# Peptides against a protein of PDB entry 8BZL: the designs that were tried, part 6

Target 1, 228 residues: chain A of PDB entry 8BZL
Amino acid sequence: SYDRAITVFSPDGHLFQVEYAQEAVKKGSTAVGVRGRDIVVLGVEKKSVAKLQDERTVRKICALDDNVCMAFAGLTADARIVINRARVECQSHRLTVEDPVTVEYITRYIASLKQRYTQSNGRRPFGISALIVGFDFDGTPRLYQTDPSGTYHAWKANAIGRGAKSVREFLEKNYTDEAIETDDLTIKLVIKALLEVVQSGGKNIELAVMRRDQSLKILNPEEIEKYV
Target 2, 242 residues: chain B of PDB entry 8BZL
Amino acid sequence: SRRYDSRTTIFSPEGRLYQVEYAMEAIGHAGTCLGILANDGVLLAAERRNIHKLLDEVFFSEKIYKLNEDMACSVAGITSDANVLTNELRLIAQRYLLQYQEPIPCEQLVTALCDIKQAYTQFGGKRPFGVSLLYIGWDKHYGFQLYQSDPSGNYGGWKATCIGNNSAAAVSMLKQDYKEGEMTLKSALALAIKVLNKTMDVSKLSAEKVEIATLTRENGKTVIRVLKQKEVEQLIKKHEEE

## One batch from the design tools (peptide; aimed at target 1 A24 K27 T76, target 2 E21)

Design b1_p8_8_s2 (made by RFdiffusion4, then SolubleMPNN; from b1_p8_8, 3 letters changed)
Fold by OpenDDE base, seed 4:
Structure b1_p8_8_s2 (fold): chain B 228 residues (1-228), chain C 242 residues (1-242), chain A 8 residues (1-8)
Amino acid sequence: as target 1 above (228 residues)
Amino acid sequence: as target 2 above (242 residues)
Amino acid sequence: SNADRLFL
């Protein structure tokens, strides 16, 4: 069966393991990214941290470098591998090129990594999609999305995970120049988008904000509630 | 579902890794292991199932392994897989110590093993390890720590958790009785006995069927101690009197 | 479920 072969095309040209890896992404909780004028915002649906679990060890948003952050949806362990590889590359780039990576560069690196895992008979695809946000050195805000296939695109706004379709539909309707006119409005847009799929309001949302020339800020629950 | 369980490295049409899920299911049939974090220490408590008269008494612990001076783990699942993973943990810890001249941070050791576990779920010709682990440790960064890892290579930190047989019920009991910020090692030991008494498939809890290890700090050093049978008996007796 | 534990 073609669906059981990692790197075999179906007669109709499908790579089933890649498609199935995309289905794995849909099992992840929702993540959303929005590019504002001078801000990038990542929002994620907080998976209810089990009582007695250390919240520190349950994160969907991570820094790849000082100027780049990533949110993911899908297999948690796969994500860790990708994150670690990306972090190493960011540091390597700083060392060898003497500049931080561009958001596109690190996205392309991640995408290439994923693609290689679709073309090796000895490896399954990564079961993750990622939203990668940050600022280029010139101060340009960027948002990219990658999928298990190793494709990547630049976005104004996008979503991944189980609620991604609903969130994207919301963003398609509500992403306007007016809606991102200010940092606060951009944050509010992300929250509103997440509220399409997240129950119980701001308590189940994690938000990360990166402004131009600023480090990643993870908003506390009280800060999020101000925008709800 | 059954058609996609034969190959380790294949997603199902719905994006599931059935071999990983089945490995996790297999662990549910293993002996119960508990971990509880306290303010002044951390403990592992494990069900001892293999009480054979012919077992050499030299094995003080069947399921609890010292990894280095600052860490120990307990295992649930396939014994042979557990042996491989515990050996690898020791090797990773020693390589780190050799390279950096300091003990490996607890989470880094856990992560290193979890990356190996993950690889066995992604690379062809490999099966998932049929083992979950509880890790207890101390480091200068986070103090006392408790981690859990599964066959997927996922891990998390915990205040208290359980793996193996009746783990879900044990976790529910821990959630009910664990007092965050007020947990002493003494109270944690009592809680461990309470939970094991309710979750083990035994009519009466006995010291011969329970292994307990504690990790504490004394004079700026980590002390890992396996409780003597008499100490465990006393804990059980105290629980029966309450 | 075990399946749910694999995903974030």
Scores: peptide ipSAE 0.429, ipTM 0.807, DockQ to the pose 0.778
OpenDDE base, seeds 1, 2, 3, 5: peptide ipSAE 0.395, 0.420, 0.417, 0.089; ipTM 0.772, 0.800, 0.795, 0.685

Design b1_p8_8_s3 (made by RFdiffusion4, then SolubleMPNN; from b1_p8_8 with Y2N S8E)
Fold by OpenDDE base, seed 4:
Structure b1_p8_8_s3 (fold): chain B 228 residues (1-228), chain C 242 residues (1-242), chain A 8 residues (1-8)
Amino acid sequence: as target 1 above (228 residues)
Amino acid sequence: as target 2 above (242 residues)
Amino acid sequence: SNADKLFE
């Protein structure tokens, strides 16, 4: 059965395990990324942290380096592996090249890692998509998306996870130069986009903001409510 | 779909890892293990099912394992898998100690094992470990800690949680009675007994069927102690009197 | 569900 083989093409040219991994991503909570003029914003649907769970251990947004952060959708354990590998690469790059990675570089690294896991009979694909945002050393904001296949593209705005389709449709309609004219407007755009799929407003949203030459900032619930 | 459960390293058409889910299901049939974090300590309470008259009583605990001086764990699931994982935890902890000349932080140990678990869900020729673990520990970074990990390699920190048989019901009870910020080890022990009494498939809770370990700090050192049967009996008696 | 626990 072609659908049971990790590295076998179907007669019509499909890699079913990769496609099925993409379906796994859809089981993840929604994440959205938007590139503004001088800001990048990640927003995620906050999975209701179970009462008694330590919130510190539940994060969909993580820093890969000082200038790069990532949100993911899909298998949590798979994501941890990718994140760790990416972090190591970021540090290695700083040591060997003496500069931080570009957002494209680290995206390509992650994409290559994912792709390799689609060609080995001994490995299943990663069940995650990622939104990778940050700033290049020249101050250019970047947003990339990767999927289980190892494909990656640069985006102005994008979404992943269970509500991605609705969020993307919203972004396609509402992402304009005017909508991202200011940092605040960009943040509002992300919130509005997430509200298409997230119930109960700002309490169920986590937002990360990275401005030019600034570190990643996770907004607190009170800050988010100011935009809602 | 049952057709996709035969291979451990494949996604179903809907993107599910059925072998991992089935491993989790198997754990649901294992004996109950509880973990509760208190201000002055952390505890594990586990159901002891293998009460065989011919078992050598020298085994301090069937389900609770000391990992190092600062950490212990409880296991639910396949015993052989548990033995492998607990051994690996000890090895990881020792290698870290050797390399860095300090104890491994609790979360790092948990993560290291979880990476192994995850690998067994992704690499061919491997099956998921049929084990969930509760970890208790102390480190200088976060103090007393409680973690839970599952066959997927996912983990989380908890104030209180449960794995194994009737874990969902136990968690619900913990949510009702756990008082954040006010939990003492004494109150945590009482809560553990209360929850076990309600969730274990026994008519009457007895000390012989429960293992309890506490992790505390005394004079700047971590103390891991398995409660004596008499101590557990006293806890049960106290609960029955309330 | 167990399935839901695997994904974030």
Scores: peptide ipSAE 0.390, ipTM 0.803, DockQ to the pose 0.768
OpenDDE base, seeds 1, 2, 3, 5: peptide ipSAE 0.373, 0.288, 0.388, 0.264; ipTM 0.784, 0.694, 0.796, 0.691

Design b1_p8_8_s4 (made by RFdiffusion4, then SolubleMPNN; from b1_p8_8, 4 letters changed)
Fold by OpenDDE base, seed 4:
Structure b1_p8_8_s4 (fold): chain B 228 residues (1-228), chain C 242 residues (1-242), chain A 8 residues (1-8)
Amino acid sequence: as target 1 above (228 residues)
Amino acid sequence: as target 2 above (242 residues)
Amino acid sequence: SNADLLYE
C-alpha cells in the first residue's frame, strides 16, 4: 500500500506520508505570523493550560536565537526535536561564521532537516509546520513557513494549524500596507486574525513581538487586552 | 482506522500516530501513580498491584525508582519498558554528572529521555515505549519540581497530576482540592491518600497496596524517602477519621 | 482524547 510506505511515490506522484503529516499539522492549535514594516509578530491560540499544569512548560512560541523565533503546529515532541536542532545550528553558525543566522538560513536548515526525514525508509516525516520570524543583520524583517515536506517560502503573513484556512482568508483580505503601517496596527492585525478562530478573546491568545534591534517580547495578557 | 495500527512509524490518513495512542491507552490500564508538588517537598504515590507473598520484600518500591540523589520517578505501563527507561535516566544523569561535575537539572533529564521516546515514535523498526512517567526532583534552578511524560516524548510540568488507571478522575479530584501556594507536604500526603482511596479499584485502601515516596530538602541536601508501611497506615487512618 | 495530547 502506497499510503503505508514512507518513501514510496504513489502512481499519481504523491508521497502519502508527507500528506498525512500535513494532516497532523491541522490537529495543532492555530499559529499566525505577520511581517510588519519594522516588526514581526507571532500569535498562537493558547491551548487552555490545564489547571495545575506549569505554564512554563507549555509554549508554542520559542526563540531559536536572539534574532529568530518560531511558532509551530503539530506534534509537540517532533517540534522539540526540530527546535533543539535549530538552536544548535544557530549557535554553531555564530561560532563558525561569527554572525547570527539569517532567517532564511535557519529556515533552510530546518527545511532540509524535514526533507531528509521524507526520503529515509527508516524515518517518518516530522508532523509539524513552523512559522519562523526574525530580523536579518541588516534589519530586514522576515517571515518563513516550513511544512512536513521540507518546503519553505517567505511570506508577508501566514497561518498554520487547525484554523489556518480561516486565518489565511482573513489575512488575504485585510493585510494591506495601511494595516501594517505601525507596530500597533500590525499587532492588532494578528489579534484580529486569531480572533477568527479563537474563542473568548485575548485570554486565549499568546503573542510574541520582535522589533528591529530588540529581543523577543512575549506580551502579557494585560498588554494583549489593550489591543482587543 | 484499525488498518494503520500495525506500523509504528506511519501517519494515518488523518495524521494520527495510532501506535502512540495505543501505547497511551495501555498505560491507562496500569496501576495509578500520583505526583503532588508542595512548598516544602514533592511526593509520588503509586498503587502496588503485585503483592505476591513470595516476592522478596527487599525491593523498597515496585513503581518508584530513585534516579539520582535529587530525582525519583514513578512509572505506569509495561514493566520491561519501564526498566529500560529508568536505567537510561540513571545513565544520562551519571554521564551529565561526570561531564559537568554537577547534577543534571531536572527538566534536562526529563527532556533527554523524552527525546529518546520521541525517536522511538519516528524511527523505523521501533515501537513506542508503553510507559508514562512521573518525575519528582529538586534542583537549584527551579527548586522542587514535578513532571509527567508520555510515550510520544511529550512532557509537562505539574503542580499535581496522575497517570495510569482512573487518571482522569484523579486529576479532577486534584484540581478540586489542590490549593496553590498553600500546599504543605503534609497536606499533599493527605490529598494523595484521599485521591487514591477514591480512584483505586479497591474497596478499602490499605498500606500494603500503596507506595509513597517524598522528596525534601534537609540541611541543603535532597532527601528521598520511601514511607514505611506504618506511616502509610497512619495516613490512611487519619483520612478515615476525617 | 489521547490524540489531543499529542498535538499542540
Scores: peptide ipSAE 0.377, ipTM 0.804, DockQ to the pose 0.766
OpenDDE base, seeds 1, 2, 3, 5: peptide ipSAE 0.347, 0.239, 0.362, 0.224; ipTM 0.768, 0.680, 0.782, 0.680

## One batch from the design tools (peptide; aimed at target 1 K60, target 2 R16 N154)

Design b1_p9_1 (made by RFdiffusion4)
Pose (drawn by RFdiffusion4):
Structure b1_p9_1 (pose): chain A 225 residues (1-47, 50-199, 201-228), chain B 238 residues (1-200, 205-242), chain P 9 residues (1-9); non-standard residues A62 YCM
Amino acid sequence: SYDRAITVFSPDGHLFQVEYAQEAVKKGSTAVGVRGRDIVVLGVEKKAKLQDERTVRKICALDDNVCMAFAGLTADARIVINRARVECQSHRLTVEDPVTVEYITRYIASLKQRYTQSNGRRPFGISALIVGFDFDGTPRLYQTDPSGTYHAWKANAIGRGAKSVREFLEKNYTDEAIETDDLTIKLVIKALLEVVQGGKNIELAVMRRDQSLKILNPEEIEKYV
Amino acid sequence: SRRYDSRTTIFSPEGRLYQVEYAMEAIGHAGTCLGILANDGVLLAAERRNIHKLLDEVFFSEKIYKLNEDMACSVAGITSDANVLTNELRLIAQRYLLQYQEPIPCEQLVTALCDIKQAYTQFGGKRPFGVSLLYIGWDKHYGFQLYQSDPSGNYGGWKATCIGNNSAAAVSMLKQDYKEGEMTLKSALALAIKVLNKTMLSAEKVEIATLTRENGKTVIRVLKQKEVEQLIKKHEEE
Amino acid sequence: SANTEALFS
């Protein structure tokens, strides 16, 4: 089989294929995640008439208690999502507990890291925001990128214009903003309206303590706008 | 040998996949192919690129392939690659029926093939398939459905779409004329002739298939030349 | 280009 080293070091210690994978993420639609007190919210920018909206969604459930949003190559994302879904079930089988948000994040990150050091393969061209709750009810938000690095965040953005949205969230992520569920959702819509020039072209989802993923209707989103 | 390896599965500096993009260029030079969803069925309209006089026409169709009892598809791009992929679609549909003893839902069949196409872009060092497919079908979950896939493995559901030559012009005509939720098969047939009239008119130059439900059973039929010639006459009056 | 944009659709 094909064994060519695709990801290699360059002078100065750069891994060019990873950096190029990060460029693919910037070409993706904006995704925003905010961790609230007892709620986590994901929002994504949408690119069209005659298209079925159900089929092209950037927010996916990995397990009953974990879901994710992504930016970058949509085909690479389907592969990573299905790999994570299989791992969530393997964990329930072996430990008899649902996966922690951190566990599945670590798994997705290590899968991505393996694709930066394996022969015959290019890196995954996606970043992911992963949200959910732990056993003790603690809300979580993690980010993964193509290098395999992962971190926890109070709030974050990935994809096109992520730097601008991040700078908005830095100034606006306060206790007042995450005091209630309505204000937590509102902060995500405001963060997206910063780069979407829009309001009717946004998808949003909410996850509450042990209540599973709820995707908001267009009519419910129009009320906030 | 590293010297002769064209490295078909790497990123460009901008995060692009050049072989995928070049494959989409090949599809844009293929015969026009469009699909339209309606309340009582789904249809595929295709430009025949085999319009030579000395051709025999031995099959019931040239560009429209039955995948299983409830599904059909059409292709744009490299014909040989399309043969490999359509054979694989039939195998996936049969593997699902064997396992679950029920027909494969349409989206599950599209996802399964797209995973194969995505693998060719990430590892193996091979050129990708130069094929875009339109899928039409019916399942107990979502009823009548239309899907499109491209060489990278991306797919999406559509009420109407077009692939191949002059597809941008065709998508424009569909946005203007398609009445969302009010289309019947007869009106969708009229719109298909109208769209192919601009982007290309003769019955020998077109191929039309319809998918409908009759007595709880799916019917996939290629329209005879007589029915196509009558549809072409009915439009010229407009 | 449209082909490039399709990768991220």

Design b1_p9_1_s1 (made by RFdiffusion4, then SolubleMPNN; from b1_p9_1 with T4S S9A)
Fold by OpenDDE base, seed 4:
Structure b1_p9_1_s1 (fold): chain B 228 residues (1-228), chain C 242 residues (1-242), chain A 9 residues (1-9)
Amino acid sequence: as target 1 above (228 residues)
Amino acid sequence: as target 2 above (242 residues)
Amino acid sequence: SANSEALFA
């Protein structure tokens, strides 16, 4: 059957394993990315950390480099593989080119990696989408999305995972120049967008903020509550 | 080649990896293994099912494996898969020690195996490993640690957790009785017996049916000790008196 | 299923 073939097009031109990998992404908890003027913000729905689980081992937002971070939705183990390869590439780029990666460069690398897993015999697609945010060396804030197919696009704002549709609909209505006029407003926009799908407010949200010429900051729960 | 490609773990129409889920289901039928992190140590307790009278009772833990001087694991699932994975853990740990002249950090060892597990869910001609593991260890970075990994190659750190038969019930009990920050190894051992007594499919808990290992620090060295049957009997007796 | 949910983040 075409649905069970990893690298075979259907008669109508579909790659079913890629489409099914996109369905796997929808099983992940929601992640949101917003590009502000001089800020990028990632917000994720915290999967309820089981009582007795070590919270340090439960991360949906990962630094790829000092200037780039990623949120993902979908298969956790698949995400780890992608993150590790992206980190190695970021370090390799610093060593070989003597500059940090651009957000587009590392996005393209991740996208190419994903695409190869859609075309190679004996490999299933990665069951993850990613929001990749950061700053280019010129100080330009960037947001990219990748999907299981290996496509990627630049965005002003986007969402992935189970609540992504509702969050995107919210962002399409509420992403204005006024809504991102300040860093605080941009953070508030991400929180409001996540609250469309997250029931328990700030306690179930993780936020990562990267400002121009600053390192990634994960907001603590008390900092998030100030924006709610 | 094509026949191996057809055996790759693939997504269902709804985006599920059924072969991974079925491997996890198979683990639910394995004997119970639990891990508890304490302030002064970490323990594994495992159900011993294969009490064959003709098994030479050589002091080998059936389910608890020493990985290196600083780490041990317990396994739930397919024994042959467990043997492959425990050997791979030992090899990874030794290669790291050889390369860096220091013991591998606990989480790095867990992650390295989890990347192998994940690869068996993504690459052609491979099936998922039908094994979950609990890892106990000590390193200079995080001190005493407890990890759990599954067939997907997912893992997490835990203060207390359980895998295998009745694991959900065991985890519920651990959530009720585990006192964060106040857990001694002694209290952890008592909790392990309490949980096993309620979650094992046995009429009465006996020392012959339970393997317990502790990992402690003595004089700046890690000590991994399998409890003697008499020590386990004493723990059971104490629980029956409370 | 609990197993399915465990695979996704």
Scores: peptide ipSAE 0.355, ipTM 0.794, DockQ to the pose 0.761
OpenDDE base, seeds 1, 2, 3, 5: peptide ipSAE 0.326, 0.253, 0.347, 0.232; ipTM 0.773, 0.697, 0.787, 0.689; seed 3 fails the geometry check

Design b1_p9_1_s2 (made by RFdiffusion4, then SolubleMPNN; from b1_p9_1, 3 letters changed)
Fold by OpenDDE base, seed 4:
Structure b1_p9_1_s2 (fold): chain B 228 residues (1-228), chain C 242 residues (1-242), chain A 9 residues (1-9)
Amino acid sequence: as target 1 above (228 residues)
Amino acid sequence: as target 2 above (242 residues)
Amino acid sequence: SANAERLYS
């Protein structure tokens, strides 16, 4: 019976709805984030776009602001809500503080939002995890991860979604200072990591790159193949 | 697992929202709605099931609704839910127009409703809307557009798609026959009739059972037109002759 | 189910 209650602890101290929301994340396609020296890279597994579907409307990587991007895994509709709120907060921050958000700030905002949805009887948790990347105003690259519980941490590299375990294992073995020495090597690392779980080559990978003082760039399939 | 399907906004142990999935399943039993994007327009074609002789007013469109001057939608699912959502779409569009003194972009209208749908999947005391929608529209940003949304609040843009009864078969047929870049509104209409003829469980397709609306641009204005029964009859006849 | 797969990305 406790597994049906949204905000009730089990006798053993579990929040089942949060745990089940984490299972929802595992149903999402894989996303990977890597922090380089002067670059942050997001990679996602492209779900096979239906032949007649407009690819423009299928986005797993989105900008929250000029200096912050996010990839997610889990419930698509839930993600849209989080993204919209984050975007509003980024704009609000610019208006009130007259500076863009730090990556940590917006991550904390998202995390707090998620946490609130775990503590209200009238709401279920968000069924999404997110990788949030960007640059602080001082030019420092950042990578954060959030989960349905509202927990967040800073990472050098991480993955979420169905293939996250395999990708993380790969990153744990291959993430070195040498492997991220250049922007190109960092991009290559992300691609190699995704190829652990993606069966088809560069055609099923979406890559987004943000360099210091540059806007988010989504790489074309042809550009991705150069790194393969 | 019977235990988790009774509460509307709860994850299963597997991370599934069964009530949303069941709502989507229910829509599969509704009348078929098709949308096809062409180079020079976009269309909706919907199955008309309630041809009751005692219905007083021939509802020109049972399943196709004009939302504003630039957009229309078709619905599959629970009629009462559809009425609420279509009304909300109209209100959203009007509020936007009032606020910004320009028509709402097509995708923004779709997303606004999808946010409402999503909320009904996350907040307690609410059930998902048992409705999927197809949206057709034109705006200055993307031109002619076709969207589909479901009870989850998810949406996507399409060149051609189908919701409701036999939607999977219809989509398969559309994938086979849709010619990217070469689709005229005329060819789209023919394709719609072809697909409906094969997917509707009717021995003979009749104009009484089909509603078709087209959205075109004429002299810099959007024109939404529901085809007359005679026009639909002609389309059916042409198909039978081929 | 086909429906379930559509909900996640």
Scores: peptide ipSAE 0.383, ipTM 0.802, DockQ to the pose 0.745
OpenDDE base, seeds 1, 2, 3, 5: peptide ipSAE 0.123, 0.382, 0.377, 0.376; ipTM 0.752, 0.804, 0.788, 0.797

Design b1_p9_1_s3 (made by RFdiffusion4, then SolubleMPNN; from b1_p9_1 with T4A S9E)
Fold by OpenDDE base, seed 4:
Structure b1_p9_1_s3 (fold): chain B 228 residues (1-228), chain C 242 residues (1-242), chain A 9 residues (1-9)
Amino acid sequence: as target 1 above (228 residues)
Amino acid sequence: as target 2 above (242 residues)
Amino acid sequence: SANAEALFE
């Protein structure tokens, strides 16, 4: 069956394992990314942290480098592998090129990694999509999305995971120059977008903000509630 | 759904990894293992199912393994897989110690093994390990720690958790009785007995069917101790009197 | 299944 072959095209030209990996992404919690004028914002749906779970170990938003962060949807263990490889590459780039990676560079690296896992017999695709945000050295804010196939594109705003369709529809309607005119408005846009799929307001949202020449800041619940 | 069960490294049409899920299901039938984090220590409590008269008494613990001077783990699932993974944990810890001349941080050891587990879910010709682990440890970065990992290579930190048979019920009980910030090792031991008494498929909890290990700090050193049967008996007796 | 959900974030 073509469905079981990792690297075999179907007669109609489909790579079923890649498509099925994309279905795996839809089982992940929703993540949203928005590029503002001088800000990038990632928001994720918090899974109800099980009582007694250490919150430190439940992070859906991670730094890849000082100027780049990533949110993911899909298989958690797969994400860890991708994150670790990306971090190593970011450090390697700093050592070899003496500059931080561009957001595009690290996105392309991740995309290439994913693509290789779609073409090698004996490896399944990664079951993750990622939103990668950050600032290039010139201060330009960037947002990229990658999928299990290894494709990547630049976005103004995008979403991944189980609620991605609804969130994207919201963003398509509400992403305007006026809506991102200020950092605060950009943050509000992300929160509003997430609220399309997240119940119980700000308590179930994790929000990360990166401003120009600033480090990643994860907002606390109280800070998020101010924007709701 | 059943048609995709034959190969370990493929997604189902719904994006599921059935072999990983089935490995997790198999673990649900294994003996119960509990972990509880306290302010002054951390413990593992495990169900001992193999009480054979011919077992050499020298077996200090069937399900609890010392990994290094600062960490121990308990296992639920396939014994052979557990042996491989526990050996790998020891090797990783020793290699780290050799390279850096300091003990491996707890989470790094857990993560290293979890990366191996994940690889066995992604690479062809491999099956998932049919094992979940609880890890207890101490390091200078985070102090006392409790982790859980599953066949997927996912892991998390916990204040208290359970794997194996009746784990969901055990976790529910732990959520009810665990007092954050006020848990002493003594209280944790009592809680472990309470939970095991209710979740083990036994008419009466006996010391022969329970293994308990504690990890504490004494004089700036980590002490991992398996409780003697008499100590466990005393804990059970105390619980019965309450 | 609870197991299925546990694999994804």
Scores: peptide ipSAE 0.327, ipTM 0.798, DockQ to the pose 0.780
OpenDDE base, seeds 1, 2, 3, 5: peptide ipSAE 0.117, 0.207, 0.326, 0.205; ipTM 0.570, 0.677, 0.789, 0.680

